Peptides against a protein of PDB entry 3NZW. Designs and how they scored, part 212

Target 1, 212 residues: chain A of PDB entry 3NZW
Amino acid sequence: TTTLAFRFQGGIIVAVDSRATAGNWVASQTVKKVIEINPFLLGTMAGGAADCQFWETWLGSQCRLHELREKERISVAAASKILSNLVYQYKGAGLSMGTMICGYTRKEGPTIYYVDSDGTRLKGDIFCVGSGQTFAYGVLDSNYKWDLSVEDALYLGKRSILAAAHRDAYSGGSVNLYHVTEDGWIYHGNHDVGELFWKVKEEEGSFNNVIG
Target 2, 222 residues: chain B of PDB entry 3NZW
Amino acid sequence: QFNPYGDNGGTILGIAGEDFAVLAGDTRNITDYSINSRYEPKVFDCGDNIVMSANGFAADGDALVKRFKNSVKWYHFDHNDKKLSINSAARNIQHLLYGKRFFPYYVHTIIAGLDEDGKGAVYSFDPVGSYEREQCRAGGAAASLIMPFLDNQVNFKNQYEPGTNGKVKKPLKYLSVEEVIKLVRDSFTSATERHIQVGDGLEILIVTKDGVRKEFYELKRD

## One batch from the design tools (peptide; made by RFdiffusion4, then SolubleMPNN)

Design b2_p25_2_s2 (from b2_p25_2, 11 letters changed)
Fold by OpenDDE base, seed 5:
Structure b2_p25_2_s2 (fold): chain B 212 residues (1-212), chain C 222 residues (1-222), chain A 25 residues (1-25)
Amino acid sequence: as target 1 above (212 residues)
Amino acid sequence: as target 2 above (222 residues)
Amino acid sequence: PKKFKTKVPAVQESPYDGPVKYWNF
């Protein structure tokens, strides 16, 4: 898996691959590693598929309950804290989760929290999470600027996941891409890595280690 | 070291069509190298046009299916005989599986039915309850033999339009019931040839708007 | 918007080695 999220002048970009694995077996190429908790809040999934899917779905329920009770959408800080507190209670039980909670509230603005099953909760501007995270960071860090245009930021997110999909055997399938703004998240499509690779290679003149 | 799990072998396969879904399984039940039964059905009609199989350790599979069937009954009791939708069934099964997260059911679970729009649906689960809706899924002993075949024949992976130099993919289309049944039969006959834990019989459950139909075919009994 | 210092998270590997075929994202 490779997931990433970063803040920039235009909000948040979230990009994830879609491969699931069971050891050396490619279990699926089409999994959704982003949960749309509400129109303004996303969760990303890395680690144990069931752990992530189950608890982030549960988190979505908790966020909805908050909205119903408080008549206000939950903050990104509070949502991430709920998840963090939950996984911390299971510390040592063997949960495997590397998550990013990304969203916008009027109070916080665009916000990203990293939460993992070790109990770590971090607020930040840039995170890559998963087995391919270092490959994604290599591209992302090399090209990241706060002042990126929305178009360039979307491309950078997509391109970083593509790099990870290329080098990490446990990442691939497609890139799911999101842009989060004050108006909520916008889905920017599913990009098959097989097609995307050749397109990017041609347009950039990159990936010259591959003949084609 | 205490090992609470067995492995009863077998293979299951689900394929969704446009207005139907199929869930198939062989009828061989094995332990190690010994065939326990040549006809032990592992694909079940659970009511509400939902068919289910949990392949792996048969004791766990049977337990899970029984629990799900009970969940269907309780759903009817609690919701004035409302039909359980396939997506709701999938969510329920996730909770059944994840409820034993720390002592999992040793099974690969597949369900098939129709979604609320009348379209064929197949959901697959890992042992602890991650799930995905797919057009096709193989599970069990010969899943590694069958799944790549399904990728090619159901999802048309690595197929391109002739004369396009590999630039135009073969378009996705739904398969007919007859085409799906053929693929299922070919899958299991081929798997039986190469895997000792697969064989004896093939039971296919076909879900349509008219209900669940069963078909049976002989497999090699070696 | 406020910028924050980012700490790079550790590489997360699947802990699920065993007979049960868990899926990993």
Scores: peptide ipSAE 0.408, ipTM 0.769, DockQ to the pose 0.388; fails the geometry check
Fold by OpenDDE base, seed 1:
Structure b2_p25_2_s2 (fold): chain B 212 residues (1-212), chain C 222 residues (1-222), chain A 25 residues (1-25)
Amino acid sequence: as target 1 above (212 residues)
Amino acid sequence: as target 2 above (222 residues)
Amino acid sequence: PKKFKTKVPAVQESPYDGPVKYWNF
């Protein structure tokens, strides 16, 4: 898996691959690794598929309960803390999760938290999470700037996941793209890696290690 | 076998002066060789002029610091806003740590503040709650690089008066705030050069009778 | 223990350890 999220002048870009594996077996090429918790809050998934899906869904329920009780959407900080507290309670039980909680609230603005099954919780502007994270960082860090246009930021997210999909055997399938703004998240489509690779190679003159 | 513990790297150190204490830590958070954050503070003002850091596995460190902060709050509730003394804080932290003796917090804990006489105090803890008051202590990834330096520069170990043929030890004296800050900076800059888990930034919390002051210095970011 | 002299006690095994293969992202 490769997931990434970064903050920029236009909000947050979230990009993820769609491959699931079972050892050396490619279990699926079409999994959703982003949970849409609410119109303003996303969770990303890396690690154990069941652990991520189950607990991030549970998180969604907790966030909804908060909204109902408080008549206000939960903060990204609080949502990420709920998840962090939960996985910390399960420390030693063997949960495998690497998550990013990304969202926008009026109070916080665009916000990203990293949360993993070790109980680590980090606030930051840029995270790549998964087996392909280092490949994604290589592209993302090389091209990132705060002042990216929305178009360039979306492309950078997509391009970073593509690089990871190319080099990481456990990443691939497609790129799912999200843009998070004050008005909520916007889904920017599913981009098949097979098609995207050749398109990018032709347009950029990149991936010259592949002859085609 | 599943390991519930991570290692987030970093280094901390405390130095007690005459009427102040310093607790410093780098701001790098890592997993293995990957930098998770270049600015993740790990030294905290806990109230009552007590600063605390629990370095090692960040999840455990954060949990411990939160528990201690909560303990301070409850101490105030139960004892009519009485200030928690640094020695009492140390005892409380021992109980927090030892309460998990069979599933320890994977951290090296240091607190700093002023004792009841207004003198600088540094307490260090092992993962299960043994503690000692010391003039200085380094903890974390580069502790082995820094601690001998502190022994030499704070406690003047192996230093002798010039011209005495090694017969007269350098006298113990308290260092000024400026001298301590310099030592802290030199320690961390040196550690950053030789340890991959140390770098990015240095936060120094200085405790005096007037409260807690924070200073920040950049470290190497590679 | 990587950093500490104190030994880490035995921990629970992952429920996903074994011959069966679970999905990973």
Scores: peptide ipSAE 0.410, ipTM 0.698, DockQ to the pose 0.139; fails the geometry check
Fold by OpenDDE base, seed 4:
Structure b2_p25_2_s2 (fold): chain B 212 residues (1-212), chain C 222 residues (1-222), chain A 25 residues (1-25)
Amino acid sequence: as target 1 above (212 residues)
Amino acid sequence: as target 2 above (222 residues)
Amino acid sequence: PKKFKTKVPAVQESPYDGPVKYWNF
């Protein structure tokens, strides 16, 4: 798996691959590693598939309950804290989760929290999470600027996942791409890695390690 | 060292059509190299037009299916005989599986039915309740033999339109029930040739708006 | 900009050994 999220002048970009594995077996190429908790809040999934799906779905329920009780959408800080508190209670039980809670509230603005099964909760501007994270960081860190246009930021997110999909055997399938703004998240499509690879190679003159 | 799990072999396969879905399984039950039964059905009609199989350790599979059937029963009691939707069934099964997260059911679970729009639906589960809706899924002993075939024949992976120099993929389309049944039969016959844990019989449950139909075919009894 | 790395293992181990596998994201 490779997931990433970063803040920039235009909000948040979230990009994830879609491969699930079971050892050397490619279990699926089409999994959704982003949960749409509400129109303004996303969760990403890396690690144990069931752990992530189960608890982030549970988190979604908690976020909805908050909205019903408080008559206001939950903050990104509070949502991430709920998840962090939960996984911390299971510390040592063998949960495997590397998650990012990404969203926008008027109070916080665009916000990203990293939460993992070790109980770590971090607020930050750039995270790559998963087995391919280092490959994604290689591209992302090399090209990241706060002042990226929305178009360039979307491309950078997509391109970083593509790099990880190329080098990490446990990442691939497709890129699911999101842009989060004050008006909520916008889904920017599913991009098949096979097609995207050849397109990017042609347009950039990159990936010259592969003979096409 | 005590191992709480067994392996009873077998293979299951789900394919969703436009207005139908199929869930098929062989009827061989084994332990190690011994055939326990040549006819032990592992695909079940669970009511509400939902068919289910949990393949791997048969004791765990049977337990899970029984729990799900009971869940359907209670859903009717609690909700005025409301039909359980396939998506709700999938969520329920996730909770059944994840409820044993630290001592999992040793099974690969597949359910099939129709979604709320009347479209064919197949859901597959890992042992602890991760799930996905897909057009097709193979599970069990010969899943590694069948799944790539399904990728090619159901999802048309690596197929291109002739004369396009590989630039245009073969378009996705739904298969007819006859085409799906043919693919299922070919899958199981081929798997039987190469895997000792697959054979004897093939039972196919076909879900349509009219209900569940069963078909049976003989496989090699080797 | 703030950058952080995860400690999540690249591959999640199955809770049991056998043909049925735990899925990883």
Scores: peptide ipSAE 0.391, ipTM 0.767, DockQ to the pose 0.780; fails the geometry check
Fold by OpenDDE base, seed 3:
Structure b2_p25_2_s2 (fold): chain B 212 residues (1-212), chain C 222 residues (1-222), chain A 25 residues (1-25)
Amino acid sequence: as target 1 above (212 residues)
Amino acid sequence: as target 2 above (222 residues)
Amino acid sequence: PKKFKTKVPAVQESPYDGPVKYWNF
C-alpha cells in the first residue's frame, strides 16, 4: 500500500493505490483505500484491510452522530482523536492501521492528521503512509512546494503513487485521487497504473529503467 | 500448540452478470488427504435473493452461514419483513466476521445477489471482514488457479483487439448467463484436474429477479 | 514538514497456513 496526503495553497491532495495483498498473493487491484466520511472529510487506509475498513467505517458513524447531536460537522481534530482514542484502547491487541484523516472545517481550514494503531496522532502538512511510503516521499519531497497549482499538485500526488507502485511490490493497481477544498472533496478519478505508467514515461522521459 | 482450525478444501466462485449473479462451489469436503464427502453443499440460499458460501474450515463456514441466516430472520422481525439488500448483507457479514477478529472464522466468504438497481453483485470477504464488491471472485483451495482465468475471461485482462498491435484493449462487456455457466464449468473442471481438494460435484446457484435456481454438474471423482 | 515512518509493516503475513489469508492494504 501507498497512501499520501499533503497540504498546499489550493487545499489538500489525497492519493492512494488500490492493491490489496495476502502475502505474495495479489488479492485485489481495485480496492478503495479512501473512505468518504462526509463531503468534507476523508480517511485513508493502510495496514490490515479489515481493521481499517471496520474502524474507519465506525469512525464515520461517530462523525455522523456528532453532526446529528451537535448540529455541526465534526472537526478534523476531533474525528482523528476519536479514532486515535479507539485504537489506543486496543493497543497490544494486534490492530494494524496507518491512517490519515483529511478534511476541511471552517474553524480549522484544510487539515491532515496521521493516526496509527500504536496510538500515534500527528498533525502535519505532508504524509506518506504504507509499504511504498518511502518511494512516494522520494518523488513528493523532491517536487513539493506550497505554491503548487491545483493541476500540478494533483499530478504530483498521482505521480508519487505511481513511483511507489513501480517500486513497491505491495502497491499498484490504480491511483485514486482526491482534492479537498473549502467546498469539500472532489474525486479526480481512478488512474490505472499500467496505462498511467506508459503515459508518464512518454511525457516525462522518465522510468528509463524500463524499455518500451 | 493449540490449532483449532482445519481445512476442508473445496473451491467457490462468484460472477456477477448484468441482471444476474452466480455463486458456485464444488461439493467435495476433505481433511488432509481424505475425502469426507463427495456431496456436501457449501453454497446456500439465505433468503432475500442472497446466496452465500464461506469456504475454508467447514465448521466455521457453517457457523457463519447459520449466523447470517439468523441475522436475516431478525432483520425481518425488526424491519417489518423488509428485504435485506445485498450491500446491507455485506455490511452485516463484516460485523459477524470482525466480531471474531481475535479468533477469526477461517473462511473466505463470497455472497452473490442483485443490487438495488437489479444489477448482479458479488461481494468477497477476508477472514476478519474486509470486503469488496467485485465482478468476479474465486475462493478456496484452487482460487489461485481460477482467479487469473477469471481476470482473463470475465475482465478481459491482457486481451487486445486483433490487428491493433496491442494498442486497443478488448472492451468490457457483460457476459450472458450461458457464457458465465460455461466459464464456471470450465473453471471447476480445470481446477479439479490440478487440485486434489476440488472435485466430485459442482453446484451453481443462479440469482435473478425471479429468484434462485440451482444447477448441478458432475466433476471428476478422483 | 516532518517525515513520518509508519509502523505499518511492509508485509503482513497471514497468521494461518493455507488458502485463506488476511488482506493487507
Scores: peptide ipSAE 0.394, ipTM 0.774, DockQ to the pose 0.704; fails the geometry check

Design b2_p25_2_s3 (from b2_p25_2, 9 letters changed)
Fold by OpenDDE base, seed 1:
Structure b2_p25_2_s3 (fold): chain B 212 residues (1-212), chain C 222 residues (1-222), chain A 25 residues (1-25)
Amino acid sequence: as target 1 above (212 residues)
Amino acid sequence: as target 2 above (222 residues)
Amino acid sequence: PVRFKTKVPAVQKSPYDGYVQYWNL
């Protein structure tokens, strides 16, 4: 898996691959590694597929309950804390989760929290999470600026996942791309890595280690 | 160290069509190299037009299917005989599986049916309850032999339109029930040739708006 | 951020896992 999220002047970009593996077996190329918790809140998945899918779905239910009880959307801080508290209760039980909770509230603005099954909860501007995270960081860190345009930011997110998909055997399939703004998240499509690779190679003149 | 799990072999396969879905399984049950049964069905009609198979350790599979059938029954009791939708069934099965997260059912689970729009649906589960809706999935011993074939023949992976120099992909289209049955039969006959844990018989459950139909075919018995 | 590696969860399973395996993201 490779997931990433970063804040910039235009909000948040979230980009993820779609491969699931079982050892050397490619279990799926089409896994949804982003949960749409509500129109303003996303969760990303890395680690055990069932752990992430089950507990982030549970998180969605908790966020909805918050909205019903408090008559207000849950904050990104509170949502991430609920998940963090949950995984902390299971600490040592063998959960495997690396998640990012990304969202926008009027109170917080665009916000990203990293939450993992070790009990770590971090607020930050840039996170890459998964087996391919270092490959994604290589591209993302080299090109990241706060002042990126929305278009450039979307491309950078997509391009970073593509780099990881190229180098990480456990990442691939497609890139699912999201832009989170004050008005909520916008889905920017599913981009097959096979097609995207050749397109990017041609347009950038990159990936010269691969002969076309 | 004590190992509570066995492996009873076998293979299962689900394919969703436009207005139907199929779930197929061989009828061989084995332990190691010994055939326990040449006809032990592992694909079940669970009611509400949902068919289910949990392949791997048969004791766990049977237990899971039984629990799900009971869940369907209780769903009817609690909700005035409301039909359980395939997506709700998938969520329920996730909870059944994840409820044993720390001592999992040693199975690969596939269900098939129709979604609320009447379209064919196949859901697959890992042992602890991650699930995905797909057009096709192979599970069990010969899944590694069949799944690439399904990628090519159902999802048309790596196929291009002739004369386009590989630039135009073969368009996705739904397969007819006849085409799907043919693919299922070809998959299992091929798998039987290359995997000792697959064979004897093929049972195919076909789900349509009219209900569940069952077909049986002989496989190699060696 | 903490380096994360995708791995099979530490749960009881057969020591000789064949085709029945956990999915990792």
Scores: peptide ipSAE 0.376, ipTM 0.767, DockQ to the pose 0.408; fails the geometry check
Fold by OpenDDE base, seed 4:
Structure b2_p25_2_s3 (fold): chain B 212 residues (1-212), chain C 222 residues (1-222), chain A 25 residues (1-25)
Amino acid sequence: as target 1 above (212 residues)
Amino acid sequence: as target 2 above (222 residues)
Amino acid sequence: PVRFKTKVPAVQKSPYDGYVQYWNL
């Protein structure tokens, strides 16, 4: 898996691959590694598929209950804290989760929290999570600027996942791309890695390690 | 050390069509190198036009299917005989599986039916309850032999339009029930030739708006 | 309102030990 999220002047970019594996077996190329908790809040998935899918869906239910009780959308801080508290209770039980909770509230603005199964909870502006995270960071860190246009930021997110999909055997399938703004998240499509690779190679003159 | 799990072999396969879905399984049940049964069905009609199979350790599979059937029964009691939708069934099965997250059911689970729009639906599960809706899925012993074939013949992976020099992919289209049955039969006959845990018989459950139909075919009895 | 309570089992078996593999992301 490779997931990333970063803050910039235009909000948050979230980009993820779609491969699931069982050892050397490619279990799926079409997994949804982003849970759309509500129109303003996203969760990303890395690690055990069932652990992430089950508990982030559960988190969605808790967020909805908060909205019903408090008559206000849950904060990104509170949503991420609910998840971190949950996984911390299971510490040592063998849960495998590397997650990012990304969203926008009027109170917080665009916000990203990293949460993992070790009980770590971090607020930050840039995270890459998964087996391909180092490959994504290599591209992202080299090109990241706060002042990126929305178009350039979307491309950078997509391009960073593509680099990871190319080098990480456990990442691939497609890139799912999101832009989070004050008005909520916007889905920017599913981009097949095979087609995207050749397009990017031609347009950039990149990936010259592949001859074809 | 005592191993609570066994392996009863076999293979299952689900394919969704436009207005139908198919779930098929061989009828061989084994332990190690011994054939326990040449006809032990592992694909079940669970009611509400939902068919289910949980392949791997048969004791766990049977337990899971029984629990799901009971869940369907209670759903009717609690909700005025409302039909359980396939998406709701999938969510319920996730909870059944994940409820044993720390002593899992040792099975690959596939369900098939029609969605609320009358479109064919196949859902597949890992042992602990991750799930995905797909057009096709193979599970069990010969899944590694069959799944790549399904990628090519159902999802048209690595196929291109003639004369386009590989620039235009073959368009996705739904397959007819007859075409799906042919693919299922070819999949299982091929798997039987190359895997000792697959054979004896093939049972196919076809779900349409008119209900569940069963077909049976002989496989090699080696 | 009753909150969903999670229980950690006293005895755990590894899901990775056996014939059927779990999906990883």
Scores: peptide ipSAE 0.396, ipTM 0.775, DockQ to the pose 0.238; fails the geometry check
Fold by OpenDDE base, seed 3:
Structure b2_p25_2_s3 (fold): chain B 212 residues (1-212), chain C 222 residues (1-222), chain A 25 residues (1-25)
Amino acid sequence: as target 1 above (212 residues)
Amino acid sequence: as target 2 above (222 residues)
Amino acid sequence: PVRFKTKVPAVQKSPYDGYVQYWNL
C-alpha cells in the first residue's frame, strides 16, 4: 500500500493506491483505501484490510453519533482521538493499521492526523503511509510547496502514488484521488496505473528505466 | 504445536452478470490426500436471494454459514420480514468474521445475489472480514489457477482490439448467463485437471430476480 | 513512521501452500 495526504494553500490532497496482497498473491487491484466518513472527513487505510475497514467503519459510526448528540460535526482532532484511543486499547493484540484522518471543520480548517495501531497520533501537513511510503516521499518532498495550485497539487499526489506503484511490489492497481476543501471532499477519479504510467512517461519524459 | 485448522480443499467461483449472479463450487471434500466426500455441497441458498460459500476449513465454513442463516432469520424477526439486501448481508458477514478476529474462521467467503437495483453482485471476504464487491472472484485451492483466467475472460484484462497495435483495450461488457456458465464449467474442468483437491462435481447456483436456480455438472473423479 | 511491511498474521499460508490468507493493504 501507498497512501498520502498533504496540506497546501488549496486544502488537502489525499491519494491512495488500490492493491491488496496476501503474501506474494495480488488479492485485488481495486480496493478502496479511502473511507468517506462524512462529506468533510476521510480516512485512509494501510495495514490489515479487515482491521482498517472494520475500525474505520466503526469510527464513522462514532462520528455520526457525535453529530446526532452534539448537533455539530465532529472535529478532525476528536475523530482521530477516538480511533487512537480504540487502537491503544488493543495495543499488543496484533491490530495492523496505518491511517490518516483528513478533514475540514470550521474550527480547525483543513487538518490531517496520522493514527497507527502502535498508538501513535500525529498532527501534520504531510504524511505518506504504507510499504511504498518512501517512494512517495521521494517524489512528494521534491516537488511539494505550500503555494501549489489545486491542479499541480492533485497531479503531485497522483504522481507520487504512481512512483510508489512503480517501485513497490505491494502497491499498484489504480490511484484514487481526493481534494478536501472547506466545502468538503471532492473525488477526482480512479486512475489506472497501467494507463497512467505511459501517459506520465510520455508527457514528462520520466521513467526512463522503462523502454517503451 | 496446536493447530486447530484443517483444510478441506475445494474451489469456489462467483461471477456477477448484469441482472444475475452465479456462485459455483466443486463438491469434493478432502483431508490431506484423502477424499472424504465426492458430493458435499459447499454453496448454499441462505434465503432472501443470497447464496453463500465459505471455502477452506469445512467446519469453520459450515459454522459461518449457519450463523449467517440464523442472522437472516433474526433480521426478519426484528425488521418485519424485510428482505436482507446483499450489501447489508456483506456487512453482517464482516461482523461475523471479525468477531473472531483473534481466532479466525479459516475460510474464503463469497456471497452472490442482486443489489437493490437488480444488478448482479459478488462480495468476497478474507478470513477476518475485509470485503469487496467485485465482478468475479475465485476462492479455494485452485483460486490461483482460475482467478487469472477470470481476469482475462470476465474483465478482459490484456485483451485488445484487433488491428489497433495494442492501443485499444477490449471494451468491458456484461456476459450472458450462458457465457458465464460456460466460463464456470471451463474454469472448473481446467482446475480439476491441475489440482488434486478439486473435482467430482460442480454445483452452480444462479441468482436472478425469479430466485435461485441450481445446476449440476460432473467433474473428473480422479 | 516507517511501515515497510504490514504485519502478516502468522496464520497466513503461502498462496501455493494455502489459499486462505489475510488481505494486506
Scores: peptide ipSAE 0.380, ipTM 0.770, DockQ to the pose 0.349; fails the geometry check
Fold by OpenDDE base, seed 5:
Structure b2_p25_2_s3 (fold): chain B 212 residues (1-212), chain C 222 residues (1-222), chain A 25 residues (1-25)
Amino acid sequence: as target 1 above (212 residues)
Amino acid sequence: as target 2 above (222 residues)
Amino acid sequence: PVRFKTKVPAVQKSPYDGYVQYWNL
């Protein structure tokens, strides 16, 4: 898996691959690694597919319950804390989760929290999570600026996942891309890595290690 | 080392059509190198036009299917005989599987049915309850032999329009029930030739708006 | 305001994780 999220002047970009593996077996190329918790809040998935899918879905339920009880959307801080507290109670049980909770509230603005199954909870501006994270960071860090246009930021997110898909055997399939603003998240499509690779190679003159 | 799990082999396969879905499984049940039964059905009609198979350790599979059938029953009691939708069934099965996260069912689970729009639906599960809706899925012993074939023949992977220099993919289309049955039969006959844990018989459950139909075909009995 | 907390049973690492192959992301 390779997931990433970063803050910039235009909000948050979230980009993820779609490959699931079982050892050396490619279990799926079409997994949704982003949960749409509500129109303003996203969760990303890395690690055990069931652990992430189950508990982030559960988190969605808790966020909805908060909204019903408090008549206000849950904060990104509170949502991430609920998940963090839960996985911490399971510490040592063998859960495998690397997640980012990304969203917008009027109080917080655009916000990203990293939460993992070790109980780590971090607020930050840039995270890459998964087996391909270092490959994604290589591209993301080299091109990241706060002042990126929305178009450039979307491309950078997509391009970073593509780099990871190219080098990490456990990442691939497609890129799912999101832009989060004050008005909520916007889905920017599913981009097949096979098609995207050749397009990017041609347009950039990159990936010259591959002949074609 | 203590191993609480058995492995009863076998293979299952689901394919979704436009207005139907198919879930098929061989009828061989084995332990190690011994055939326990040449006809032990592992694909079940669970009611509400939902078919289910949990392939791997048969004791776990049977337990899971029984629990799900019971869940369907209680759903009717609690919700005035409301039909359980396939997506709700998938969520329920996730909870059944994940409820044993720390002593998992040793199974690959597939369900098939129709979604609320009447479209064919196949859901597959890992042993602990991650699930995805797909057009096709193979599970069990020969899944590694069949799944690549399904990628090519159902999802038309690596197929391009002739004369386009590989620039135009073969368009996705739904398969007819006859085409799907052919693919299922070819998959299992081929798998039987290459895997000792697959064979004896093939049972196919076809789900349509009119209900569940069963078909049976002989496989190699070696 | 009353806070609701999720109560989790005391759990240990599953001794069976090595027997079952999960899907990984």
Scores: peptide ipSAE 0.433, ipTM 0.792, DockQ to the pose 0.220; fails the geometry check

